# Ledger of designs, part 120: peptides against a protein of PDB entry 3OGK

Target 1, 307 residues: chain A of PDB entry 3OGK
Amino acid sequence: ATPDRLSRRFPNLRSLKLKGKPRAAMFNLIPENWGGYVTPWVTEISNNLRQLKSVHFRRMIVSDLDLDRLAKARADDLETLKLDKCSGFTTDGLLSIVTHCRKIKTLLMEESSFSEKDGKWLHELAQHNTSLEVLNFYMTEFAKISPKDLETIARNCRSLVSVKVGDFEILELVGFFKAAANLEEFCGGSLNEDIGMPEKYMNLVFPRKLCRLGLSYMGPNEMPILFPFAAQIRKLDLLYALLETEDHCTLIQKCPNLEVLETRNVIGDRGLEVLAQYCKQLKRLRIERGADEQGMEDEEGLVSQRG

## One batch from the design tools (peptide; made by RFdiffusion4, then SolubleMPNN)

Design b1_p19_7_s4 (from b1_p19_7, 10 letters changed)
Fold by OpenDDE base, seed 1:
Structure b1_p19_7_s4 (fold): chain B 307 residues (1-307), chain A 19 residues (1-19)
Amino acid sequence: as target 1 above (307 residues)
Amino acid sequence: ELEVEFVEPTAAQLERDAR
């Protein structure tokens, strides 16, 4: 499909999702076809797609200039921007988006690769946005953004229901969790085990409506922080948890309302048996093979064809 | 990556997959 054909066929398009070629195809033999760059699409959006509210780029090359053009063209009409596994931009491009699109409801850059210049984009978002519902920069590396800006966003955006972040120390997010009264989903953060302070995280207060959760680096010592609300958990992301098979069994038994589980092969056949026994509302199970699991000789940490 | 999507009734599907 070409951009010009799209606008001619669908001049009233409200939502656009562009999927680039799978990463395996980009690294090898396929010349950087124009189809990997968003530039021609952004040009077409700017000129001819005046009703476009939602843009989702997946595995595309996106420049700061592309983001700036998109931001200025759609301004407050842009409700959703998803940069899903994209590359080629910097935080200057993000700054342009949040500066011009002040009514954005969904901003996603999950698994995107970018150059971080500063934290101004999150600060600008915090200062001017009151409409945000979903903020997702999960599996990204931001070192220059402030958890205080995230707290400000939570305070100002009453409809904020889903936040996924990178490696923020969870204790720095205490103010955020207190402010995010309507938050239903949280993923990311960083739990850092302190052998000298085993109760470091026991005083964490989560939002009362939290039911979709994925805490990065959560080990068995931190896992008990979920127990008070485990019965209300509907989705767990355990991909980056430091849980063994037995820890999975312990947690799953406490989550009878679990609908979605994302985990690693470490759950094992035993974990799957426990899941089948206790989680009768389960709708989706995703199991990834972890790189760390290839070396574990323990048969219990493997999902067999029987599981 | 294994992605399993359960179709209702979920309990009956889980029992079949466990056999």
Scores: peptide ipSAE 0.034, ipTM 0.449, DockQ to the pose 0.055
Fold by OpenDDE base, seed 3:
Parts: sequence; structure tokens; C-alpha cells
Structure b1_p19_7_s4 (fold): chain B 307 residues (1-307), chain A 19 residues (1-19)
Amino acid sequence: as target 1 above (307 residues)
Amino acid sequence: ELEVEFVEPTAAQLERDAR
């Protein structure tokens, strides 16, 4: 569909999702410049889609100018922006979005590639937004944003239910977790093992409603921090956990209400058996092939076609 | 109904796993 055909047919469109071509398809046969830019769609949104409140770009090229145009065109009517696996923008584009779209409820940049100029976008969001429900910059690399701004967002946004972040040290998020009283989902952070301080994370207090979780770099030594609330966990993201097959078995046994599991092939057939035994409410299982698993000959860490 | 999905890692995921 072309932007103009869409607006003519659906002038009252409230939600738009655009999917760019997979990167693998772009390299071999399609000129780099064809079909991946959001610019013509942003132009159409600005001119003709005046009721649009939700925008989801997946695998698109998005410039700062595109974000600025979108921000100014939709302003406080924009409730959702998802830049899912997008590229071509900087933090200036994000700053424009949060400056002009002060009532944004969902802001996602998961797996997007961007140039980081500063942390002003998160600071601006913290200072002016009270509507935020979902903040997701999972699998991104922000080095200039402040955990304090995240804490401020949690204090000001009472409807904040899902936050996914990059590699923040989890101990820097203590204030955030304390403030985020209604948080149901958290993914990301960084757990850093300290041989001299084995109890480093044992006093970490999570939000009481937390039931969807994915802690990056969580190893078997840190895993016990989940045990006090493991029975309320409904979704686990273990893609970036440092858990072996046995560790998976240990954790899964403590999560009888698990509905969604995302993990790597390291779960193995043994982990799948334990999952089937203890997690009777399971609805979705995602297993990714880990990069490191190509070299380990150990049969126990592989999911066979028999499972 | 249980939905099972086997997925190959994305380039971004591979970069993260390599760290």
C-alpha cells in the first residue's frame, strides 16, 4: 500500500504499523534506498492522518527530521511511538519526540541503532511526562542517560507498568524500583558479579507487582534474588541470562505460573521436560540459538527436534 | 495451545551475546 492510498481509504486511522524489509533482503537484491524510509509516511501522517495516535516503525530508516516532523504534527495526540529495530536517527530526534509529545504513553526504541549525542531526551521526558505507561530501550546502548531520570519518570508516571532498559547497573536502579510502585514488567539492566561481595544483590527490592522479568547477565549466584516472588512470575526473558541447563531447571521449578518463556538453546531437552512438568500455564516458548553454543559439544545443552 | 518458536538470533543479539 502507498501512503496516499491508505489515507484516502482510512482518513480516521488511529494506529499504523510499518514493516521495512529484513536486512538480509536489502543487501543482495534491493537498492539501499528503496522502501525503507519513513519519510513519505511521516509526510502523509502530517497532512492527512490527523487522528493517528499510534505509530510503529519496524526495520525502517528514520531520520531526526522525520521524528521532528512526526512530533510536531501529532504533538500531544501521539500516544505510542515504537522505533523497533530502526536506524538513522540520533538522540536529537528522541528529544524532539518527548518535547512535543508530552502525553506519550508508549515510547519504544528496542534494538534500534542510533547516534547518542546526550541524555537530554530522557531528562526532558522525566521533567514533563506524567502519562508514560511503557518505556522500552531494550538492547540499546545509552551511555549518557541518567538512572536518576528513570527514577523521576517512575515517581511522576503513576501508570508506568513496563520498563525495558539497556545495561544499567542494577544497583543504580534501586531508587527506580522503589518509585515504580505499579511496575509489572522489567527487562535489561546489568548484573555484575563481584567475587568479593557475593551478597551484592541480595537486598535488591523489586516492585510488588513485578511478574514479567528479564535481567541481563543474571547468573546462578544472582538467580536467588527472584525466589521470593518466583511464584508470581508469568513471563521470563532469559535470553541474556548466564544460566546453564541446571540453572534453568532450578528457576523453572520455582515459577509454576509461568506463561511465557524466552530463552536460548542452553535450556536443553532436560529444561523442556522440567518446564512441561512444572509450568502448566505455559502459553509461549521462544528458544533462540546462542552464539556461544556453536562450540559446545555437550548434548545436554541442545534442544533436539524430539522435544 | 502452546506456541513454540525457534528463532535465529538477530545481528544485534549476536553482538550482545559476544560481549
Scores: peptide ipSAE 0.029, ipTM 0.549, DockQ to the pose 0.575
Fold by OpenDDE base, seed 4:
Structure b1_p19_7_s4 (fold): chain B 307 residues (1-307), chain A 19 residues (1-19)
Amino acid sequence: as target 1 above (307 residues)
Amino acid sequence: ELEVEFVEPTAAQLERDAR
């Protein structure tokens, strides 16, 4: 579909989702310039899609100019922006979005690649937004943003229910967790093992409503921090956890209300058996093949056809 | 109904797992 055909057919469109290049593009099977630019769509949004409140770009090329145009065209009417695995923009583009779209409820940049100039976009969001419900920059590389701005967002946005972040030291997020009283979902952060301070994370206080969780680099020593609320966990993201098969079994048996599990092959057939035994409400299981598992001939760490 | 999804790792995931 062309942008012009879409606007003519659906002038009152409220939600737009565009999918760019499939994963096959990573193998040079699809030209880089193939249908991947959002520019013509942003032009159409600006001119003809005046009711649009939700935009989701997946695997698209998005420039700062595109973001600036979108921001100015939709302003406070933009409720949702998802830059899902997008590229081509900088933090200046994000700054434009948060500056002009002060009532944005969902801002997602998950797995997007960008040039980071500064942390001003998150600071601006913290200073002016009170509407945010979902913030997601999971699997991104922000080095210049402040955990203090994240705390400010949590304090000011009473409807904040889902936050996914990059590699913040989890202890820097203590203030954020205290402020985020209605948070139901958290993914990301960084748990860093310290042999000299094995209990450094044991005093972490999570939001009381937290039920969807994925802590990056969580090992078996840190896993016990989940046990006090494991029974309320409904979704686990263990893709970046440092858990072995037995650790998976230990955690899974404590999560009887688990509905969604995302993990790696390390769960093994044994972990799947435990999952089937204890997690009767399970709706979705996602298993990714780890890079490290290619070399281990050990049958125990592989999900077989029997599982 | 249980939905099971097997997903191949992304290049970014492979890079993270290699660290």
Scores: peptide ipSAE 0.032, ipTM 0.581, DockQ to the pose 0.619
Fold by OpenDDE base, seed 5:
Parts: structure tokens; C-alpha cells; sequence
Structure b1_p19_7_s4 (fold): chain B 307 residues (1-307), chain A 19 residues (1-19)
């Protein structure tokens, strides 16, 4: 579809999702520039799509100028922006979005690649937004943002229900979890083993409504922090957990209300059997091939065609 | 109905798993 054809047919469009080409094809078969540029679409949004509230770009090239134009054109009418696996922008573009779109409810940058200049965008969001429901920069690399700004967002945004972050030390998010009283979903963070302090995470207090969870680098020593509320877990993201097959079995048995599981092939046929036995409400299972498969000679860590 | 998806990791995901 072309931008001009879309606006002519649907001048009152409220939601737009654009998909670029798949990344797997990008490495071997597609020139770097083939992701598709959002610029023509942003121009069309600015000129002709005046009722647009939700924008989702997936695997697109997005510049700071594109974000600035979009921000100024939609302002407080923009409720959702998803930069899903996008590239080409900096934190200046994000700053423009949060400065001009003060009523944004969903801001997503999951798996996007960008240049980080500073943490001002998150600070500005913390100072002025009270509408945020979903914040997602999962699988991104921010080094200059403050966990205090995330806590401020949680305090000010009473409707905040889903937060996904990069590699924040989980202990720096204690204040955030305490403030985020209505949070239902959390993914990301970083659990770091400390041989000198093996119980450093045992006193973590999660939001009472938390039912969708994915903690990065969670090993078998940290896994017990979930046990007090495992029965209320409906979604687990174990893609970046450091769990073996037996650890998966232990955790799954404690999650009888699990609806969605995302994990690696390390779950094995045994883990799938346990899942089928204990998780009768399961609706979706995602299994990714992990890097560990090259070294696992043992049959236990492989999902066979029989499973 | 149960939906099952098998996915190969992206290069970025492999880098995270290697850390």
C-alpha cells in the first residue's frame, strides 16, 4: 500500500501499523536500506490523517526528524507509539515525542536500535505524563536513564499496568515496584548473582497484581522469589532466564494458571510433559532455539518432533 | 486452541544469551 492511497481511502483512520521486511532476511539478502523508511508515512499522517491516535512501526527506519514531525503533528492526540524493532533514531527523537505528546498511553521501543545521547526523554516523561499505561523498552540498551524517573512514572501514572525494561539492576527498581501498585506485567531487569550475598533478592516485593513476568538472568537460586505468587502467574517469559530443564519443571508445576509461556529449547520434552500435566489453561507456547543447543549433547534439553 | 510457535533467535538475542 502507498501512503497517498491509504489517506484517500481512510481519511478518518485512527490506528496504523506498518511492517518492514523480516530481519532474518535483512542480514543475508536485503540491503541495509530496505527496512522501509517511515518518512513518506509520517508526511501523510501530518497532512491527511488528523484522527490518527495509534501508530505502530515494525522493522522500519525512523529518524529523529520523523519522530519530531509526528510528535508535533499529533501532539496530545497521539495515544500509542510503537517503534517495534526500528532503527535510525536517537534519544532526541524520543524526547520530542514525550515533550509534545503529553497524553501518550503506550510508548514502545522493544528491540529497537538507537543512539543514546542522554536520559532526558525518560525524565521529561516522568515530569509531565500522568496517562501512561504501557512503557516498553525491552531488549534495548539504555545506560543513561535513571531508575528514579521510572519510579516517578509509576507514582504519577495510576493506570500503569505494563512495564518492560532493559538491563536495570533489579534492586534499583525496588522503589519502582513499591510505587507501581496497579502493575500487572513486568519484563526485563538484571539479576546478578553475588557469591558473597546469595539472598540479596529474597526481600524483593513485587506489585500485588503482577501476573505476567519475565526476569532477565533469573537462575535457579533466584527462581524461589516467584514461589509466593506463582499460582497467580498467567504469563512467563523465560527467554533470558538461566534455567535448566529441571528448573523449568519445578517452576511450571507451581504455575497452574499459566496461559502463555515463552522459553528456549532447554525446556525439553520433559518440560513439555510437565507443562501439559500442570498447566491446563495454557493458550500459547513459544519455544526459541537457544545458543546453548550447540553444547547440549544430552537428549533432555531438546524438543523432539514427538512433543 | 493451543498456539505453538518455534522461532530462531535473532543475532541480538544470541548476544544477550552469551552474556
Amino acid sequence: as target 1 above (307 residues)
Amino acid sequence: ELEVEFVEPTAAQLERDAR
Scores: peptide ipSAE 0.036, ipTM 0.626, DockQ to the pose 0.610

Design b1_p19_8_s1 (from b1_p19_8, 11 letters changed)
Fold by OpenDDE base, seed 1:
Structure b1_p19_8_s1 (fold): chain B 307 residues (1-307), chain A 19 residues (1-19)
Amino acid sequence: as target 1 above (307 residues)
Amino acid sequence: SSLEEVEFPDREALPKKHV
């Protein structure tokens, strides 16, 4: 569809999701066909889609100018912005969004690639937003944002239920977890094993309602921090966990209410058997082929076609 | 119960930090 045809057909559109070309097509000379750029869509949104509350761009090229135009055009009417696997913007574009869209409820940049200039966008969000429900910059690389701003967001946004972050040291998020009393979902962070301090994370207190979880780099030594609330876990993201087959079996047995599992081939047929035995509420299973395939000579860590 | 169509994102495996 063209932007102009969309606005003419649906002038009262409240939610727009645009999908760019699949990544495989991004490596080919993207024909200069405008279909990958959000610019013509942002122009149309600004001029003709006055009731638009939710925007989701997936695998599109987004400039700071596009974000600035969108921010100013929708202002406090923008409830959801998802930059899902997008590229072409900087943190200046994010700053414009959070400056002008102070009532935004969902802000997502998951797997987006951008140039990081500073951490001002998160600071501005922390200073002015009280409406945020979902914040997601999972699988992004922010080095200039402050965990203190995330804590401030948690304190000010009482409806905050889902937060996904990059590689923050989990101990820097203690204040955030204490403030995020209604948090149901957390993904990301970084668990850094310290052989000299095996109990480094044992005093970590999670939000009481936490039931969807994906801790990056969680190994078998850190896994016990989940055991006190494993029975309430409904979703696990183990894609970036450092768990072997037996560790998967141990954790899965403690999660009888698991509905969604994302993991790697390392779960093996044994892990799938344990999953089938203990997780009777399982609705969705994702098994990725991890880099673990290169080093494991041991047949036990592979999901066979029988699973 | 709105089935949130959780489209599993095409997650490229983040390069494992080689421990």
Scores: peptide ipSAE 0.039, ipTM 0.669, DockQ to the pose 0.184; fails the geometry check
Fold by OpenDDE base, seed 3:
Structure b1_p19_8_s1 (fold): chain B 307 residues (1-307), chain A 19 residues (1-19)
Amino acid sequence: as target 1 above (307 residues)
Amino acid sequence: SSLEEVEFPDREALPKKHV
């Protein structure tokens, strides 16, 4: 559909989701008339889609100017912005969004590529937003944002239920977890093994309602931090965990209410058997091939094609 | 009819650089 056709047919549209071309197509010379630019859609949103409160761009090219135009056009009426696997913007574009859209409830930039100028966007969000429910910059590389701003967001946004972050040291998020009393979902962070301090993470206190979880770089030494609340876990993302097949079996046995599992092929047939035995509420299973699995000759760590 | 957000499976998880 063209932007113009959509606005004429649905002038009262509240939610828009656009999908661009696969990333593989973006490595070639992007023609000027690439259907992957959001600019024509942002223009149409600004002019004709005055009730639009939710925008989801997937695999689109988004400039700072596009974000600034969208922010100013929708202002406090924008409840959801998802920049899902987008590119072409900087943190200045994010700053414009959070400055003008002060009542935004969902801000996502998961797997987006951008130029990081500073951490001001997260600071501005922390200082002025009280409506945030979902914050997701999972699988992004922010180096200039502060965990303290994340804590401030948790304190100010009482409806904050889902937060997904990049590679923050988990110990820097202790204040965030204490403040995020209603948090149900957390993904990301970084668990950094310390051979000299095996109990480094043992005293981590998670939000009481936490039931959807994916800790990055969680190994078998850190895995026990989940055991006190494993029975309440409904979704587990182990894609970036450093767990072997046996570790998967150990954890899965403790998660009888698991509904969604995302993991790597390292779970193996044995892990799948354990999953079938203990996780009777499982609704969704995702198994990815890890890059590390190309070298493991061990037959036990492979999901057979027969399953 | 709730449009089931068909979460397209295409999360090709980019290997995190550190995994």
Scores: peptide ipSAE 0.037, ipTM 0.680, DockQ to the pose 0.178; fails the geometry check
Fold by OpenDDE base, seed 2:
Structure b1_p19_8_s1 (fold): chain B 307 residues (1-307), chain A 19 residues (1-19)
Amino acid sequence: as target 1 above (307 residues)
Amino acid sequence: SSLEEVEFPDREALPKKHV
């Protein structure tokens, strides 16, 4: 569809999702021109789609100018922006969005590639937003943002229910978890094993409503931190966990209300048998091939046609 | 709360974080 044809047919459109062409991103080289440009769509939104409150760009090229134009055109009417696997922007574009769209409820940059200039966008969001429900910059590399701004967002946004982040040290998020009283979903962070301090994370206090979880780099030593609330877990993302087959079996047995599991082939046929035995409410299962397929000589760590 | 459609991320397109 062309932008002009869409606006003429649906001038009262409230939600728009655009998908760019799937390109195989080369390892470590996201081509600058790997997606379709959002520019003609942003122009059309600005001119003719005056009721649009939700925008989702997937696998598209988005410039700072595109974000600035969108921000100014929609202002406080913009409730949702999803930059899903997008590229071509900097943190200046994000700053424009949070500066002009002060009532945004959903902000997503999951798996997007961008140039990071500073952490001002998250600071501005923390200082001015009270409406945020979903914040997702999972699988991104923000090095200049502050965990303190995330804590401020949690304190000010009482409807905050889902937060997905990059590789923050989990201990830096203690203040965030204490403030995020209504949080139901958390993904990301970084659990850094310390052989000299095996109990480093044992005193972590999670939000009481937490039921969707994906802790990055969680190993068997850190896994026990979930046991006090494992019975309320409904979704697990274990794709970036450091769990072996036996660890999967141990955790799954403690999660009888599990509905969604994402994991690697390391779960094995044994883990799938345990899953079938204990998780009677399971609705969705994703098994990814790990990088470890080249090294796992262990037959037990492979999902066969029997599982 | 808009249930985010749990679109499983097409993680094939980004370098998998080497865990």
Scores: peptide ipSAE 0.036, ipTM 0.660, DockQ to the pose 0.154
Fold by OpenDDE base, seed 4:
Structure b1_p19_8_s1 (fold): chain B 307 residues (1-307), chain A 19 residues (1-19)
Amino acid sequence: as target 1 above (307 residues)
Amino acid sequence: SSLEEVEFPDREALPKKHV
């Protein structure tokens, strides 16, 4: 579809989702005229899609200029921006979005690749937004953003229900979790084992409504922090957890209301049996092949065709 | 709360091994 055809056909379009080519195709020299650029669409949005409040770009090339144009064109009418696995922008583009779109409710840049200039975009968001419901920069490489700005966002955005972040030390997010009273979903962070302080995470207090969770690098020593609310967990992301088969079994048994599980093949047939036994509400299961070393072909840790 | 359609992302990132 061309942008012009879309606007002519749907001048009152409120939501737009564009999908670019799969990542494997992005490594090839992207021709300048590749349909993966958002520029023509942003031009069309600016000119003809005056009711557009939700934009989702998936696997597209997005420049700072595109983001700036979009931000200025939609301003406070933009409620949702999803830069899903996009590339070509910097944090300046994000800054433009949060500066001009002060009523944005959903901001996603999950798995996007960008140049990080500074943390100003998150600071600006923290200082001026009170509408945010979903913030997702999961699997991104931010080094210059402050966990304090995330706490400020949680304090100011009373409707904040889903937050997915990169590798923030979880202890730096204590203030965030305390402030995020309505948070239902959290993914990311970093749990860092400390042999000298095995209990350093035991006193973590999670938001009372938290039911969708994925803590990065959670091992068996940290896993008990979930036990007080495991019965309310509906979605669990264990892809980046450091849990073995038995750990999976232990956790799954405590999550009888689990609806969605994402994990690695380390769950094994045993973990799947436990899952089937205890998680009667399971709707979706994702099992990824971990890069777990070839060596532990323990048959028990592999999902067979029987499981 | 609008359940974001959680499309399972093509997660390429592998867990960091505990060293």
Scores: peptide ipSAE 0.039, ipTM 0.668, DockQ to the pose 0.114

Design b1_p19_8_s2 (from b1_p19_8, 10 letters changed)
Fold by OpenDDE base, seed 4:
Structure b1_p19_8_s2 (fold): chain B 307 residues (1-307), chain A 19 residues (1-19)
Amino acid sequence: as target 1 above (307 residues)
Amino acid sequence: SSLEELEFPEREALPFKHV
């Protein structure tokens, strides 16, 4: 589809989702005029799609200029922006979005690659937004953003229900969790084992409504922090957890209301048996092959075709 | 119970940061 055909056919379009080529094709093979650039779409949005509230770009090339144009064209009418596995922009583009789109409810840049200039975009969002419901920069590399701005967002955005972050030390997010009273979903962070302080995370208090969770680098020593609310967990993302098969079994048994599990093949057939036994509400199961498991032919940690 | 195959988007396994 071409942008011009879309606007002519659907001038009152409220939601747009565009999918580009897979990443492998993006870096090496996208000619300048290829449908992987959002520029022609942003131009069309700016000129002709005046009712557009939701934009989702997946695997697209997005420049700062594209973001700036989009931001200015939609302003407070933009409720959702998802830069899903996008590339080509910097944090200046994000700054433009949050500066001009002060009523944005969903901001996602999950798995996007960008040049980080500063943390101003998150600061600006913290200073001016009160509408945010979903913030997702999961699997991104932000080194210049402040956990304090995330806390401010939580305090100011009373409808904030889902937050996914990069590698923040979880202890830096204590203030955020305290402020995020309505948070239902959290993914990311970083749990760092400390031999000198084995219980450093045991006093971590999560939001009372938290039911969708994925803590990065959570090992068996940190896993007990979930036990007080494991019965209310409906979704677990264990892809980046450091849990063995037995740890999976232990956690799964405590999550009888689990509806969605995402994990690695380390769960094994044994973990799947436990899952089937204890998680009767399970609707979705994702098992990925771990990078570490390429070498261990040990039968016990592999999901066999028998499971 | 029919596990509806929801197309989970392929998450690239984060490269194991060699700890």
Scores: peptide ipSAE 0.018, ipTM 0.568, DockQ to the pose 0.287; fails the geometry check
Fold by OpenDDE base, seed 1:
Structure b1_p19_8_s2 (fold): chain B 307 residues (1-307), chain A 19 residues (1-19)
Amino acid sequence: as target 1 above (307 residues)
Amino acid sequence: SSLEELEFPEREALPFKHV
């Protein structure tokens, strides 16, 4: 569809999702076809889609100018912005969004590639937003944002239920977890093993409603931090965990209410048997190949066609 | 292993059937 055809057909559109070219086509010289740029769509949104509250760009090229135009055009009417695997913008574009869209409920930039200039966008969000429900910058690299701003967001946004972050040290998020009383989902962070302090994470207090979780770099030594609430876990993202087959079996056995599991091939057929035995509510399973598994011929860490 | 070393395809969740 073209932008102009969309607005003519659906002038009262509330939600728009645009998808760029599939991943396979991104490795080839994506012809500089306007179809990958959001600019024509942002122009159309600004001019003709006055009821639009939700925008989802997936695998699109997005400039700071596009974000600024979108922000000013929709302002407090923008409830959802998802920059899903997008590229071409900087944190200045994010700053424009949070400055003008003060009632935004969902802000996502998961797996997006951008230039980080500063942490002002998160600070601005912390200072002015009380409506946020979902914040997701999972699988992104922010080095200039403050965990204190995340804590402020948690304190001010009482409806905050899902937060996904990059590689923040989990201990820096203690204040955030204490403030995020209604948080149901957390993904990301960084667990850093310290041989000299094996129990450094044992005093972590997670939000009481937490049931969807994915901690990056969680190893077998850190895994016990989940055990007090493992029975309430409904979704587990282990894609970036450092768990072996036996560790998977141990954790899965403690999660009888698990509905969604995302993991690597390291779960093996044995882990799948444990899933079938203990996780009767399981609805979705994702098994990916990890780079760490490419060289390990250990038969136990492979999912066969039987699983 | 770092996050950078992990190659993941597009996130697809498959229906789990208890066999």
Scores: peptide ipSAE 0.019, ipTM 0.535, DockQ to the pose 0.076
Fold by OpenDDE base, seed 5:
Structure b1_p19_8_s2 (fold): chain B 307 residues (1-307), chain A 19 residues (1-19)
Amino acid sequence: as target 1 above (307 residues)
Amino acid sequence: SSLEELEFPEREALPFKHV
């Protein structure tokens, strides 16, 4: 559909989701007139979609000017912005969004590629937002944002239930976890093995309602930090965990209420057997092929088509 | 049970984010 046709048919539209072309096409010289730019849609939103509360761009090119226009046009009426696998913006565009959209409830930029100028956008969000429910910058690289701003967000946003982050050292998030009393979902962070301090994470206190979890770089030595609350886990994201087949079996046996598992082929047929035995509430299973698993000839780590 | 391998080709599940 064209932007003009959408506004004429649905002038009272509250939610819009746009999908661009697959990323493989983004590495090729994208013609200037590629339908992957949000600019014509942002223009249409600004002029004709005055009731729009939720915007989801997937695999689109988004400029700082597009974000600034969207922010000013929707202001406190914007409740949801998802920049899902988008590119072309900087942290200045994010700053404009959080400055003008002070009642935003969902802010997502998962797997987006951007230029980082500073951490001001997260600081501004921390200083002025009290409405945030979902914050997601999973699989992004922010080096200039502060864990203290994330802690401030948790303290001020009482309805904060889902947070997904990049590669923060998990110990820098201790204050955040203490403040985030209603948090149900956490993904990301960074667990860094320290041979000199094998127990450095054992005193990590998670939010009491946490039931959806994906810790990046979690190995078998760190996995025991989940055991005190493993029975309440409903979703596990193990895509970026450093767990072998036996580690999967150990963890799965402790998660009888697991509903969703996302993992790599390393789970193997053995891990699937354990999953079927212990996880009777399982609703969804996602198995991805790891890049490193293509080379392991050992039969034990491969899920066969018979499972 | 039909394990639909939803190959999302774009997540190269690099176990290590190459920093």
Scores: peptide ipSAE 0.011, ipTM 0.564, DockQ to the pose 0.225
Fold by OpenDDE base, seed 3:
Order: sequence, then structure tokens, then C-alpha cells
Structure b1_p19_8_s2 (fold): chain B 307 residues (1-307), chain A 19 residues (1-19)
Amino acid sequence: as target 1 above (307 residues)
Amino acid sequence: SSLEELEFPEREALPFKHV
């Protein structure tokens, strides 16, 4: 569909999701006139989609100018922006969004590629937003943002229920977790094992409602931090955990209310058997092939097609 | 109970998040 046809047919459209081509075409090889640019859609949103409150761009090219135009056109009416696997923008574009869309409830940049100029966008969000429910910059590389701004967001946004971050040291997020009283979902962070301090993370206090979790680099030594609330876990993202097959079995047995599991082939047929035995509420299972599996011929860590 | 193969969108499992 063309942008103009969409607005004519649905002038009161509240939610728009656009999907670009699969990443097989390197973004740099996409001609300017290719349907992968959000520009014509942002123009149409600005002119004709005055009721639009939710925008989801997936695998699209998004410039700072596109974000600035969208931000100014929708302002406080924009409740959701998802830049899902997008590219072409900088943190200046994000700053424009959070500056103009002060009532935004969902901001997602998951797996997006961008140029990071500064951390001002997160600071501005922390200073002015009280509406945020979902913040997701999972699988992104922000080096200039402050965990303190994340804590401020948690304190000010009473409806904050889902936060997914990059590789913050988990101990720097202690203040965030204490402030995020209604948080149900957390993904990301970085658990950094210290051989000299095996209990480094044992005093970590999670939000009481936390039930969807994916801690990056969680190994078997850190896994016990989940045990006090494992029975309330409904979703686990173990894609970036450093757990072996037996560690998966140990954790899964403690999560009888698990509904969604995302993991790698390291779970093995044994882990799947344990999952079937203990997780009767399971609704979704995602198993991805890890690059680490190319070298370990050990039979136990392979999910066979027969299971 | 047939676990419906929900087509999870292909996240390329990079085994390690590139920090």
C-alpha cells in the first residue's frame, strides 16, 4: 500500500506498523527511492494521519529528520514508537522524540543501529516523562547513557512495567530496581563474574512483580539469584545466558509457571525433557542455534529433530 | 499438545551480544 492510499482509506488510523525488506540487502545498497525509507510515511503521518498514536517501523531506514518530523507532528499524541531493527538515525533523533513526545508510553530501539552522540535523550526522558510503560533498547550499544537516568525514569514513571537495556553492569542498576516497583519485565544488563567475589550479585534485589526476565551473561554462579522468585517467572530469555544443559535443567525445574522460553540449542534434548516435565504452562518455545555450538560435538547440547 | 511452531521472527542468535 502507498502512504496516500492508507490515509485516504483510514483517516482515523491509530496504529501503523511498517516492515522493510529482510536484512539480506545491506542497508547501504538500498536505492534512495526504495520502500525501506520511512520518509514518505512520516510525511503522510504528519499531513493526514492526525489520530495516529502508535508507530512501529521494522527494518526501515529512519533519519534524524524523519524522527524530528514525526515528533513535531504527533507531539504528546504519540504513545508508541518502535524503531525495530532500524538504521540511519543518531541519538539526536531520539532526543527530538523524547523532547516533543513527553507522554510517550512505549519507546523501542531494539536491535537498531545508530550513531551515538551523547546520552541527552535518556536524560531528557528522565527529566520530563511520567507516562513511560515500556522502554526497550535491548541489543543496542549505548555507551554514553547513565544508569542514574534509568533510575530517575523508574522513580517518575509509575506505570513502568517493561525495561530492556544494553550491557549495563547489573550492580549499577540496583537503584533502578529499587525504584521500579511495578516492573514486570527486565532484559539485558551485564553480569560480570568475579572469581574473587562469587557472591557479588547475591544481594541483588529485584522488583517484586518481576516475572519476565533475561539477564545477559548469567552463568551458573549468578543463576541462584533467581531462585527466590523462580516460581513467579513466566518468561525467560536465556539467549545470552552462559548456561550449559545441566544449568538449564536446574533453572527450568524451579520455574513451574514458565510460559515462554527463549534459549539456544545448548538446552539439548535433556533440557526439553525437563521442560516438558516441569513447565506445564509453557506456551512458546524458541530455540536458536548459537555460534558456540559449531565446535562442541558433544551430543547432549543438540536438539534433535526427533524430539 | 502440539506446540504450535510459532514463527519466532529470526533473531540471528549472535551467541554473545557484541558489546
Scores: peptide ipSAE 0.018, ipTM 0.570, DockQ to the pose 0.287

